Peptides against a protein of PDB entry 6RO1. Designs and how they scored, part 184

Target 1, 216 residues: chain A of PDB entry 6RO1
Amino acid sequence: LGKEIEEYIHKPKYCLPFLQPGRLVKVKNEGDDFGWGVVVNFSKKSNVKPNSGELDPLYVVEVLLRCSKESLKNSATEAAKPAKPDEKGEMQVVPVLVHLLSAISSVRLYIPKDLRPVDNRQSVLKSIQEVQKRFPDGIPLLDPIDDMGIQDQGLKKVIQKVEAFEHRMYSHPLHNDPNLETVYTLCEKKAQIAIDIKSAKRELKKARTVLQMDEL

## One batch from the design tools (peptide; made by RFdiffusion4, then SolubleMPNN)

Design b2_p28_6_s2 (from b2_p28_6, 15 letters changed)
Fold by OpenDDE base, seed 2:
Structure b2_p28_6_s2 (fold): chain B 216 residues (1-216), chain A 28 residues (1-28)
Amino acid sequence: as target 1 above (216 residues)
Amino acid sequence: SFKKWLEEMKKRNPNFDAERAFILVYPS
């Protein structure tokens, strides 16, 4: 069910308006899970389908990702690889096909204007880690209906199934399992965090309006 | 409040740049 939602959200017609610089996105390529990264830029490339000669536009997102240091040494010949769990890794700007985005967050970070210095790239990792600490239940996702405005009936049916499944998981009498109480407490925390995020956004919008008024 | 949270983050991390604070952009 999660994969079915991913098939909708990574479509360019839906996700491109949300791929602004600083947007948190999750990147997965086959067996390589890069986890959460930050959008730097996106580009549209002309691609010609080899079999039909039809123009199929290829959308590439430059994402700042935590990569293994070994993969960076061979970056001229080898694709970037995710940092191992025990590895510090290095933040690198990696061109990613839009269909490899497994999740899009409601969170947008300020990023340094110049990402050429290693210290500037690594500062973004610290920011991602701080977001993860604030959201122990996971970084908040864009709602495909409420936030992304997707009106596809197929997606609505998938979401209804997911919500029904989640509701069944939460209503299941196995809630006497202390692990499920933890998951429920985590979901309540996620809901509370979503409320706190909505409140914080209203305050930030007010604060930006005040800062823009102080700069005028 | 978000302001109180920012102040707590600044206390925990002296290098916490408030300008680098999380803009939760809800798409309008």
Scores: peptide ipSAE 0.020, ipTM 0.348, DockQ to the pose 0.129; fails the geometry check
Fold by OpenDDE base, seed 3:
Structure b2_p28_6_s2 (fold): chain B 216 residues (1-216), chain A 28 residues (1-28)
Amino acid sequence: as target 1 above (216 residues)
Amino acid sequence: SFKKWLEEMKKRNPNFDAERAFILVYPS
């Protein structure tokens, strides 16, 4: 269900208006989870499908991501890799296809005008970490309906199913069953998105307050 | 080509460091 919601959110027709510089986004490429990064810029590339001659526009977002230093050495030939949990890493501007955005936050940071200096890029990491400290339950997400204005009936049905599933899980007398933790771990990934949507409405108010704090 | 794309990105974003920019291409 969380993946089904993601399939709507990462569509260019819905997400592009929210990919402003400073927007927090989560980037995931299969097994590579970069976590939260910051949008730097957005571009549309005209691509021609080789078989149909149809224009298939590719949307690329430049995202400042925490990358492993090892991957940076081979940057000309190899794809960026996320920093290991025990590694400091380095913030790099990474071109990302829009469909690889797994989440979009309501939070928008101020970013340095010049991101060429390492210190300026690393300062953005400090800002992300500060936001994470302020939101221990997770960085607030954009609501796909209320914030993003998605009117798709399919998405509404998915959200209703998620909410109904969450309600059933919370109302189930076996909520204390340790086996529910394993089902809950799979469902927590799904439920965390729905909880994040409900909590995001509450945290959106807090997030706006954080953005108004001069120290960010 | 990737090279032409990098050049376009540099033109559009002065903060784009192509030497330090990585392509996350979904491994098909």
Scores: peptide ipSAE 0.013, ipTM 0.361, DockQ to the pose 0.027
Fold by OpenDDE base, seed 4:
Structure b2_p28_6_s2 (fold): chain B 216 residues (1-216), chain A 28 residues (1-28)
Amino acid sequence: as target 1 above (216 residues)
Amino acid sequence: SFKKWLEEMKKRNPNFDAERAFILVYPS
């Protein structure tokens, strides 16, 4: 269900208005999870579909990502790889296809104007880490309906299913069924995504309420 | 509130650079 939501939010027609410089985004490419990075810029590239000859524009986002030092040495020949969990890594600007964005945050950072110096790039990592410390339940996400304005009925149905699933998981502690553990591990990953969405919605709602209260 | 957070950060760190802060961007 989390993946189904991702399939909507990474569509250019929905996400492009939110890909401003400094926007926190999560990048995942197949098995490579880069985690949270920061949007630097985006561009539209002309692409021709190989089979149809039709013009299909590709959208590329330049994202400042934490990369392994090993991948940087081979950057001329190899794709950037995410830093290992215990590795410091180095922040690099990586061109990313928009469909590889797994999440978009409501948080936008101020970024240095010049990202050529390593110290400026690493300062952004410190800022990301500070945001993560402030949001122990996860970095707040843009609400696809309330923030991104997605009116797709399919997405609304997916969200309703996620909410219903969360409610069932929390309301029925099926303590006694041994087959639940395997369902729980798969459901825990899905539930973690759902919790992250729900937590993000709550934090966003709280933040909006606080902003509205401070504007009064 | 972001404003309150900025104030707290300035209190904790006199050298706090607001340019390194983050804002919650709510699209209109």
Scores: peptide ipSAE 0.025, ipTM 0.422, DockQ to the pose 0.138; fails the geometry check
Fold by OpenDDE base, seed 1:
Structure b2_p28_6_s2 (fold): chain B 216 residues (1-216), chain A 28 residues (1-28)
Amino acid sequence: as target 1 above (216 residues)
Amino acid sequence: SFKKWLEEMKKRNPNFDAERAFILVYPS
């Protein structure tokens, strides 16, 4: 079900408006999980399908990702690889196809204007780590319906199935299964985070409205 | 804008680390 949602959110028609500089995104390429990175920019590349001559635009997002030091040496010839969990790694700007975005956060960081210096790139890693510390249950995600405005009926059905499954889990008398409690705690935390995000959105809208009223 | 907010935060707190500043961006 999570994967089905990912198939919607990584579509350019839905995610491009949210790929602003500083947006936290999760990048996964097959077996390579880069974890959370930061959007630097995105570009549209014209691609022509070789067989049909049809224009198939490719969207590339430049993402600041924690890469292995080995990837630095071979960056001209080889694809960047994620840093090992025990490795410090180095933050690098990596061009990523938009469909490789596995998650998009509601969090946006301030990033240095010049990312060419290593220290500026590594400062962003410290910022990501600080965000992760503040969200021990996971970095908050954009809601595909409420935040991203996806009106796709297929997605709505998927979400309804998830909600129905959650409701069934809550209604099932096996509440005392410790494994279920862990899933429930994660779901409740996710729901509470979603509520807290909605509340924070209301407060930020109020604060923006107040700031707009103070600027009037 | 986020930039204006950041500038205000810097004005209010000289020790404000702008590089570590993050906000929840709520799509308007």
Scores: peptide ipSAE 0.028, ipTM 0.400, DockQ to the pose 0.142; fails the geometry check

Design b2_p28_6_s3 (from b2_p28_6, 14 letters changed)
Fold by OpenDDE base, seed 3:
Structure b2_p28_6_s3 (fold): chain B 216 residues (1-216), chain A 28 residues (1-28)
Amino acid sequence: as target 1 above (216 residues)
Amino acid sequence: SEEEHKKELKARNPNFDYEKAFIKVYPE
């Protein structure tokens, strides 16, 4: 169900309005999880498939991502790879297909105007890390309905199913069913996403209060 | 512009709260 929601969010018609410079986004490419990065810009590329006559517009977003140092050496010829957990890595601007965005945050960072210096790019990493510290339960996500304005009935049905499932899990002490572990793993992933949306709304309210208090 | 973007988002979703949806964080 989380993947189903992701399939709606990463559609250009829904996400493009929210891909402003400084927007936090999560990037995942198959087995490579880059984690949270920052949008720099986006561009429309027309891929003319010779046989279909249909111009499927491809959208590329440039995202500042933490990359492995090894990938930087080969950056001219090879795809960037995420930094290992124990590696410091280096922040690099990576062109990413829009459908590889796994999440979009409500958080927008201030970014330096010139990202050519390494120090300026690394300062953005410090800002991401600070946001992560402020949101220990996870960086707040844009609500696909309330924030992104997605009116798709399919998405509404998916969300309703998630909410109904969560309600059933909380109302039924599923304590006694041994098949619970498999259901729980699926439910925990779903519950984590729904909790992340609900907690994100609460954390957004708290964060807004904190930010307003700091401006005050 | 950010103002045009706000107008577009409000037109798309009348219940859209721009201030609630977008948090600006500045590096300390």
Scores: peptide ipSAE 0.022, ipTM 0.646, DockQ to the pose 0.612
Fold by OpenDDE base, seed 2:
Structure b2_p28_6_s3 (fold): chain B 216 residues (1-216), chain A 28 residues (1-28)
Amino acid sequence: as target 1 above (216 residues)
Amino acid sequence: SEEEHKKELKARNPNFDYEKAFIKVYPE
């Protein structure tokens, strides 16, 4: 059900208006989970479908992602790989196809204008980590209906199913099953991310006021 | 511009809360 929602939100017609510089996005490519990164910019590329000759526009988002240092050494020949959990990694601007965005946050960071220096890129990682500290239950997501304005009836049905499933899971006595807690923690993280988005948006609004006061 | 973007989003969703959807976080 979460994957079905992703199939809607990563469509260019829905997500492009929200891919401003500084937007937090989650990137996953096959088995490679990069986690949360920051949008730098996006571009439209002309693509010709090999079988039909029809022009199918390809949308590429440049995302600042935490990459393994090993993958960067071979960056001329190999695709960037996510940093391992035990390594520091390095923040790099990686071109990502829009359909590889698994989540879009309501959070937008201020980013340095020049991302060529390593220190400027690494400062963005510190900002991501600060956001993660402020949202222990997960970084808040854009609501596909209320925030993104998606009116697709198919999506509404999927969301209703997810909400019903989440409600059933919360009401089910098997809530104490640690394996269900892992799936539950992922779904609860999504639903709690939705509820915590409301409270966390209030807290971030308050925290923004505090951060602006500390810079004065 | 941010204002043009706000107008476009409001046109798509009249109930769109721009302030809710775009939380800006500045580096400490």
Scores: peptide ipSAE 0.022, ipTM 0.650, DockQ to the pose 0.606; fails the geometry check
Fold by OpenDDE base, seed 5:
Structure b2_p28_6_s3 (fold): chain B 216 residues (1-216), chain A 28 residues (1-28)
Amino acid sequence: as target 1 above (216 residues)
Amino acid sequence: SEEEHKKELKARNPNFDYEKAFIKVYPE
């Protein structure tokens, strides 16, 4: 269900209006999970489909991501790799195809104007970490319907299923089935995405208040 | 293209080390 939601939110027609500088986003590339990064910029690239000659625009978002130092050494030839859990890593601006965005936060950070200095990039990591401290249950997500304005009936059905699942999970103490932990971890990830959507709505209301307080 | 973007960035900031600043994350 979380993946199904991702399939909607990463579509350019829905997400582009929210890819402002400072927007927190999650980036995943295949098996590489970069976690939360910060949007720096986005661009539209014209791609010509070789067979049809049709213009298929590619959207690239530049995201500050915590990358492994090893990947930085090979950055000219190799794709960026996420920092290892035990690694400090380094914040780098990474061009990411928009469809690799796995989540979009309601949180938008102020970022330094000049991201060339390492210290400025690392300061953004500190800001992300501060946001994570403020949101112990996870960084709040944009609501696909209420915040992003997605009217797709398929998405609405997915959200309803997630909400119904969450409601069932909360209403039925699924406490006792240990196999539920794996489904619960996946469903907690999905339900955490959905709870992150609902709690993100509540926390978005709080976070809008907090962000408004930090913008004040 | 990435090359065009690199050129644009270099044109805007000649001292901008694109290779150090930008790591490609494109789906294989």
Scores: peptide ipSAE 0.014, ipTM 0.393, DockQ to the pose 0.028; fails the geometry check
Fold by OpenDDE base, seed 1:
Structure b2_p28_6_s3 (fold): chain B 216 residues (1-216), chain A 28 residues (1-28)
Amino acid sequence: as target 1 above (216 residues)
Amino acid sequence: SEEEHKKELKARNPNFDYEKAFIKVYPE
């Protein structure tokens, strides 16, 4: 269900209006999870489908991501790789296809105007880490319906299923099913996504309350 | 501009609350 939601949010028609400079986004490419990065800009590229000759526009977003130091050395020939968890890494501007955005945050950072100096890029990492500290339950996400304005009935049905599943998980004492671990792993992923959406909504509400309190 | 972008978003979603959708964080 989380993956189904991702299939909606990463569509250019929905996400492009929210890809302003400084927007926090999560980038995942197959097995490579870059985690949270910051949008720098986006561009539209003309692509011609080889078989139909139809124009299929590709959207590329430049995202400041924490990359491995090895990726710096091979940047001319190889795709950037995410920093290892134990590695400091280096923040780099990486061109990413828009469909590789796995999440979009309600958080928008102010970023340095010049990202050429490494110190300016690394300062953005510090800002991301500070946001993560402020949101221990996870960085708040844009709501696909309320914030992004997605009116697709398929998405509404997915969300309803997630909500119904959450309700069933709370109402059914899961105590007796021996296949709990596999169902728990899928349910934990779905519940974690639903919890992440709900926690993100709560944290967004808290953050708004805090921001409103700081503006008072 | 940011204001033009707000107008575009409101045009797409009449119920769009810009202040709800965006949290601005300043670097310390």
Scores: peptide ipSAE 0.041, ipTM 0.688, DockQ to the pose 0.591; fails the geometry check

Design b2_p28_6_s4 (from b2_p28_6, 13 letters changed)
Fold by OpenDDE base, seed 1:
Structure b2_p28_6_s4 (fold): chain B 216 residues (1-216), chain A 28 residues (1-28)
Amino acid sequence: as target 1 above (216 residues)
Amino acid sequence: EKEEWIKKLLEKNPNFDIEKAFIEVYPS
C-alpha cells in the first residue's frame, strides 16, 4: 500500500510544484537507499522514445544527498552511491530522475546559496540531522490529498484501504504482543505527529494569510 | 523566477497550494 502511494506522489504532475529548493525528499534507486536529501533544483529534459519517436519528457531533480567517498572518486564514470550507515560520507548534488523520489516531506530547509564549498554542503547534513532529531518517529510527509491536492480516485481507494486496515489492526485484540504495541504506539505517534504538523501548517497558513491581509 | 513550464503546470493544477504545503526550518 505504501508503494502504491509512492507511485502517485513521484509523478511529475503531482510532485513538481513541491520540489522547491530546500524541500526534503527521500531518494531510492533500486537497492540504493540514499535516505533524506534536499532539493537544489529541477529541470525538464527532452527525451525521444527510440521506437515511437514520441517526445517523452524526463524530469531531473538535483538533490543534495549523502554519498560515499568512494563514489565521489568514480563520479566521472559511475553513479553516486549512498554512504554506508557507519560512514560519515559527503553531501553531493546528485541528478535524480523524479520517479526515484520515494517520499516528499512537508519540511523545507533554508540552504546556502553556494553549495560548491564542502562545508556548505555538510552544513545541510547537520540541518537534516537536526530535523530528524526533532521528529524521532520520522520526518513528516506531505499528505497526498490534503497537501498535494491529488484527486485521483485510485489513490483515494488506496488510502481508504490503508485506513480500513489500520482500523482492523486496532480492532483486533493485539493487546498480547508487546512488540505490536510498540509498532502501534509508533504508528499512533506518527499519525499524531502528522495531525500536529497539519495543525501547525494550518496555523502557519492562517498566520500568513493574516499577515497578507494585514499587508493589504 | 519559476520557469514558464512550471507556471503552466501550476495553472493545470489549481488545487495546489504551494505556500501552504511546507514547514520552513532555519539552520541552527
Scores: peptide ipSAE 0.025, ipTM 0.508, DockQ to the pose 0.323
Fold by OpenDDE base, seed 5:
Structure b2_p28_6_s4 (fold): chain B 216 residues (1-216), chain A 28 residues (1-28)
Amino acid sequence: as target 1 above (216 residues)
Amino acid sequence: EKEEWIKKLLEKNPNFDIEKAFIEVYPS
């Protein structure tokens, strides 16, 4: 269900308006999960389909991501890799295809104008960590329907299923089935996405709260 | 200024307010 939602939200026609500088996004590339990063910029690249000659535009978003220092040494030849859990890593601006965005947050950070200095990039990591502290249940997501304005009936059905699942999870303490833990972790991630959407809706319905980082 | 293609994209999505679709977080 979470993956099904991702298939909608990462479509350029829906997500591009929300890819403003400072927007928190999650990035996954194949087996590499970068976690939460911050949008710096995005661009449209013209691509020509080899067989039809039709223009198939590619959308690239530049995202500040926590990368392994090892991958940075090879950055000229190799794709950036996410920092290991036990590694400090380094924040780098990484060009990412828009379809690799796995989540979009309702949170938008103020970022330094000059991201060339490492200290400025690392300050953004501190900001992400502070946001994560403020949202212990997870960084709030944009609601695909209420915030992003997606009218797709297929998505509405997916959301309804997620909400029904969440309601069932909360109404029926699925406490006892250990096989539910894996489904529960996926469904908690999905339910957390939907709760994060509802929480984000509730937090967004609360007046435009300028969160000062000092309050985070 | 927003690029023209971005403006067109926004015009296709009249049911959302982009200015309300985020929480602003200021650095300390």
Scores: peptide ipSAE 0.087, ipTM 0.698, DockQ to the pose 0.336
Fold by OpenDDE base, seed 2:
Formats: structure tokens, C-alpha cells, sequence
Structure b2_p28_6_s4 (fold): chain B 216 residues (1-216), chain A 28 residues (1-28)
């Protein structure tokens, strides 16, 4: 269900307006999970589909990611690899295809204008870590409906299912109530409550983040 | 300045408020 939401949010028509410099995004490439990084910029590249000759625009986002130092030494020949949990790693600007964004945060960081110095890049890691400390339950996500304004009915159905599932997981782990219809209606009401709770938590987190920024 | 194609994209979503869609965090 989470993957189904990802299939919507990483579409350029939905996510590009939110890929401003400083936006926190999560990047995953196949088996490589880079975790949370920061958008530096994005670009549109002309791509020609090999089979049809049709122009298919390719969107590339440059993301500051925590990379293994070993992968950086071979950066001329090898793709960047995520830092291992036991290593410090180094923040590097990595070009990422937009469809590899697994999550987009409501948080936008101030980033240094010049990211060429290592110290400036590493300062952004400190900022990410500070945000993670402020949000122990996880970095807040953009709401695909309320924040991103996606009106797709398919997405709305997916979200309703996810919220119903999440609510069921939190409220009744063990009751296999066999009455599917009552469970669905209760799940819809519970999903709405879960949405309301999530919305309220998000508003609270937004207010808290604003308050914490004023204290900085 | 937002590129023209981004402006057009934003125009397709009249309920979209980009300013509400982020929380600015400054490094301490």
C-alpha cells in the first residue's frame, strides 16, 4: 500500500513543484537505501525512447545524500552507494531520477549556497540529524491530497485503504471481525479519524517546527 | 524565478498552495 502511494507521488506532474532547494526527500535505488537527503536542484533532460522515437522527458533531481567514502573514490566508474550504518560517510550531490524518490517531506532546510566545500555539505547532514531528533516518530511527509493537491481518485482509494489498515493495526491488532462490510464501514470511519489524527498531528508538528525555528 | 513549465504545472492545480507545503528549518 505504501508502494502504491509512492507510484503517485514520484510522478513529475505531482512532485516537481515540491522539489525546491532544501526539500527533504528519501531516495531508494533498487537495494540501495540512501535514507533522507536534501534537494539541491532539478533539471529536465530530453530523452528519446529507443523504440518509438518519441520524446520522453527525463527528470533528474540533484540530491545531497550520505554516501560511502569507498564509492566516492570510484565515482568516475561506479554509481554512488549509501553509507553503511557503521561508517560516517560523506554528503555528496548525487543525480537521481525522480522516480527513485520514495518519500517527500514537508520539511525544507536552509542549505549553503556553495556546496563544493566538504564542510558545507557535512553541515547539511547535521541539519538532517537535528530534524530527525525533533521528529522521533519520523520526518513528516507531504500529504499527497492536502499538501500536494493530487485529485486522482485512484490515489484517494489507496490512501483510504492505507489509513484503514493503519488504523486497524493501531486500534485492533487481534480482532478478525468476520463481518467484512461492518469492518469496511468502521474502517472508513476509522480511516477518516486516522486522517484527522494524522492531519492534527501534522498541524501540531508544523506549529512545533515553526516555534522551534523561532527559538533558533 | 520559477520556470514557465513549473508555472503551468501549478496553474493546473488551483488548490495548490506551495507556501503551505513546507516547513523551513534553519541549521542551528
Amino acid sequence: as target 1 above (216 residues)
Amino acid sequence: EKEEWIKKLLEKNPNFDIEKAFIEVYPS
Scores: peptide ipSAE 0.023, ipTM 0.599, DockQ to the pose 0.367; fails the geometry check
Fold by OpenDDE base, seed 4:
Structure b2_p28_6_s4 (fold): chain B 216 residues (1-216), chain A 28 residues (1-28)
Amino acid sequence: as target 1 above (216 residues)
Amino acid sequence: EKEEWIKKLLEKNPNFDIEKAFIEVYPS
């Protein structure tokens, strides 16, 4: 079900408006999971399909990702590899096709204007790590309906199925299985985080409304 | 009032832009 949602959110028609500099995104390429990175910029590339002559535009996002030092030492032609879990790694700007974005966060960071210095790139990693510490159950995601404005009926059906599944998991009587309690605690924490995000959005909306009213 | 977790996040991470984090999509 998560993969089905991903198939919608990574479509350029939906995600491009949210790929502002500083947006947190998750990048996955086949077996390579880069985890969370930060959008630097995006560009449209003309792709002429050689066989059909049809212009199918490719969208490329430059994402600051934590890469292995080994992959960086290899020739400029080799694809960057994600840092190992126990490796410090190095933050690098990597061009990524838009369809390789597995998640888009509601979080946006200020990034240095000049990312050429290593220290500036590493400062962004520190910021990501701080966000992760604040969200131990996961970095908050953009809501595909409420935040991204996707009106596709297929997506709505997928979301309804997910919600129904989650509701069924919560409605099952907690058998006193200590293993179920851990799963439920994680689910409750996720639900609480979702509530906190919704609350924060409401407060931000109120605060913006108040700020706009004070500026009038 | 801003939630306590937002305040703490802003204090520890000055690069975090909470005000621009949420995009309002107006229904067309």
Scores: peptide ipSAE 0.030, ipTM 0.451, DockQ to the pose 0.091; fails the geometry check

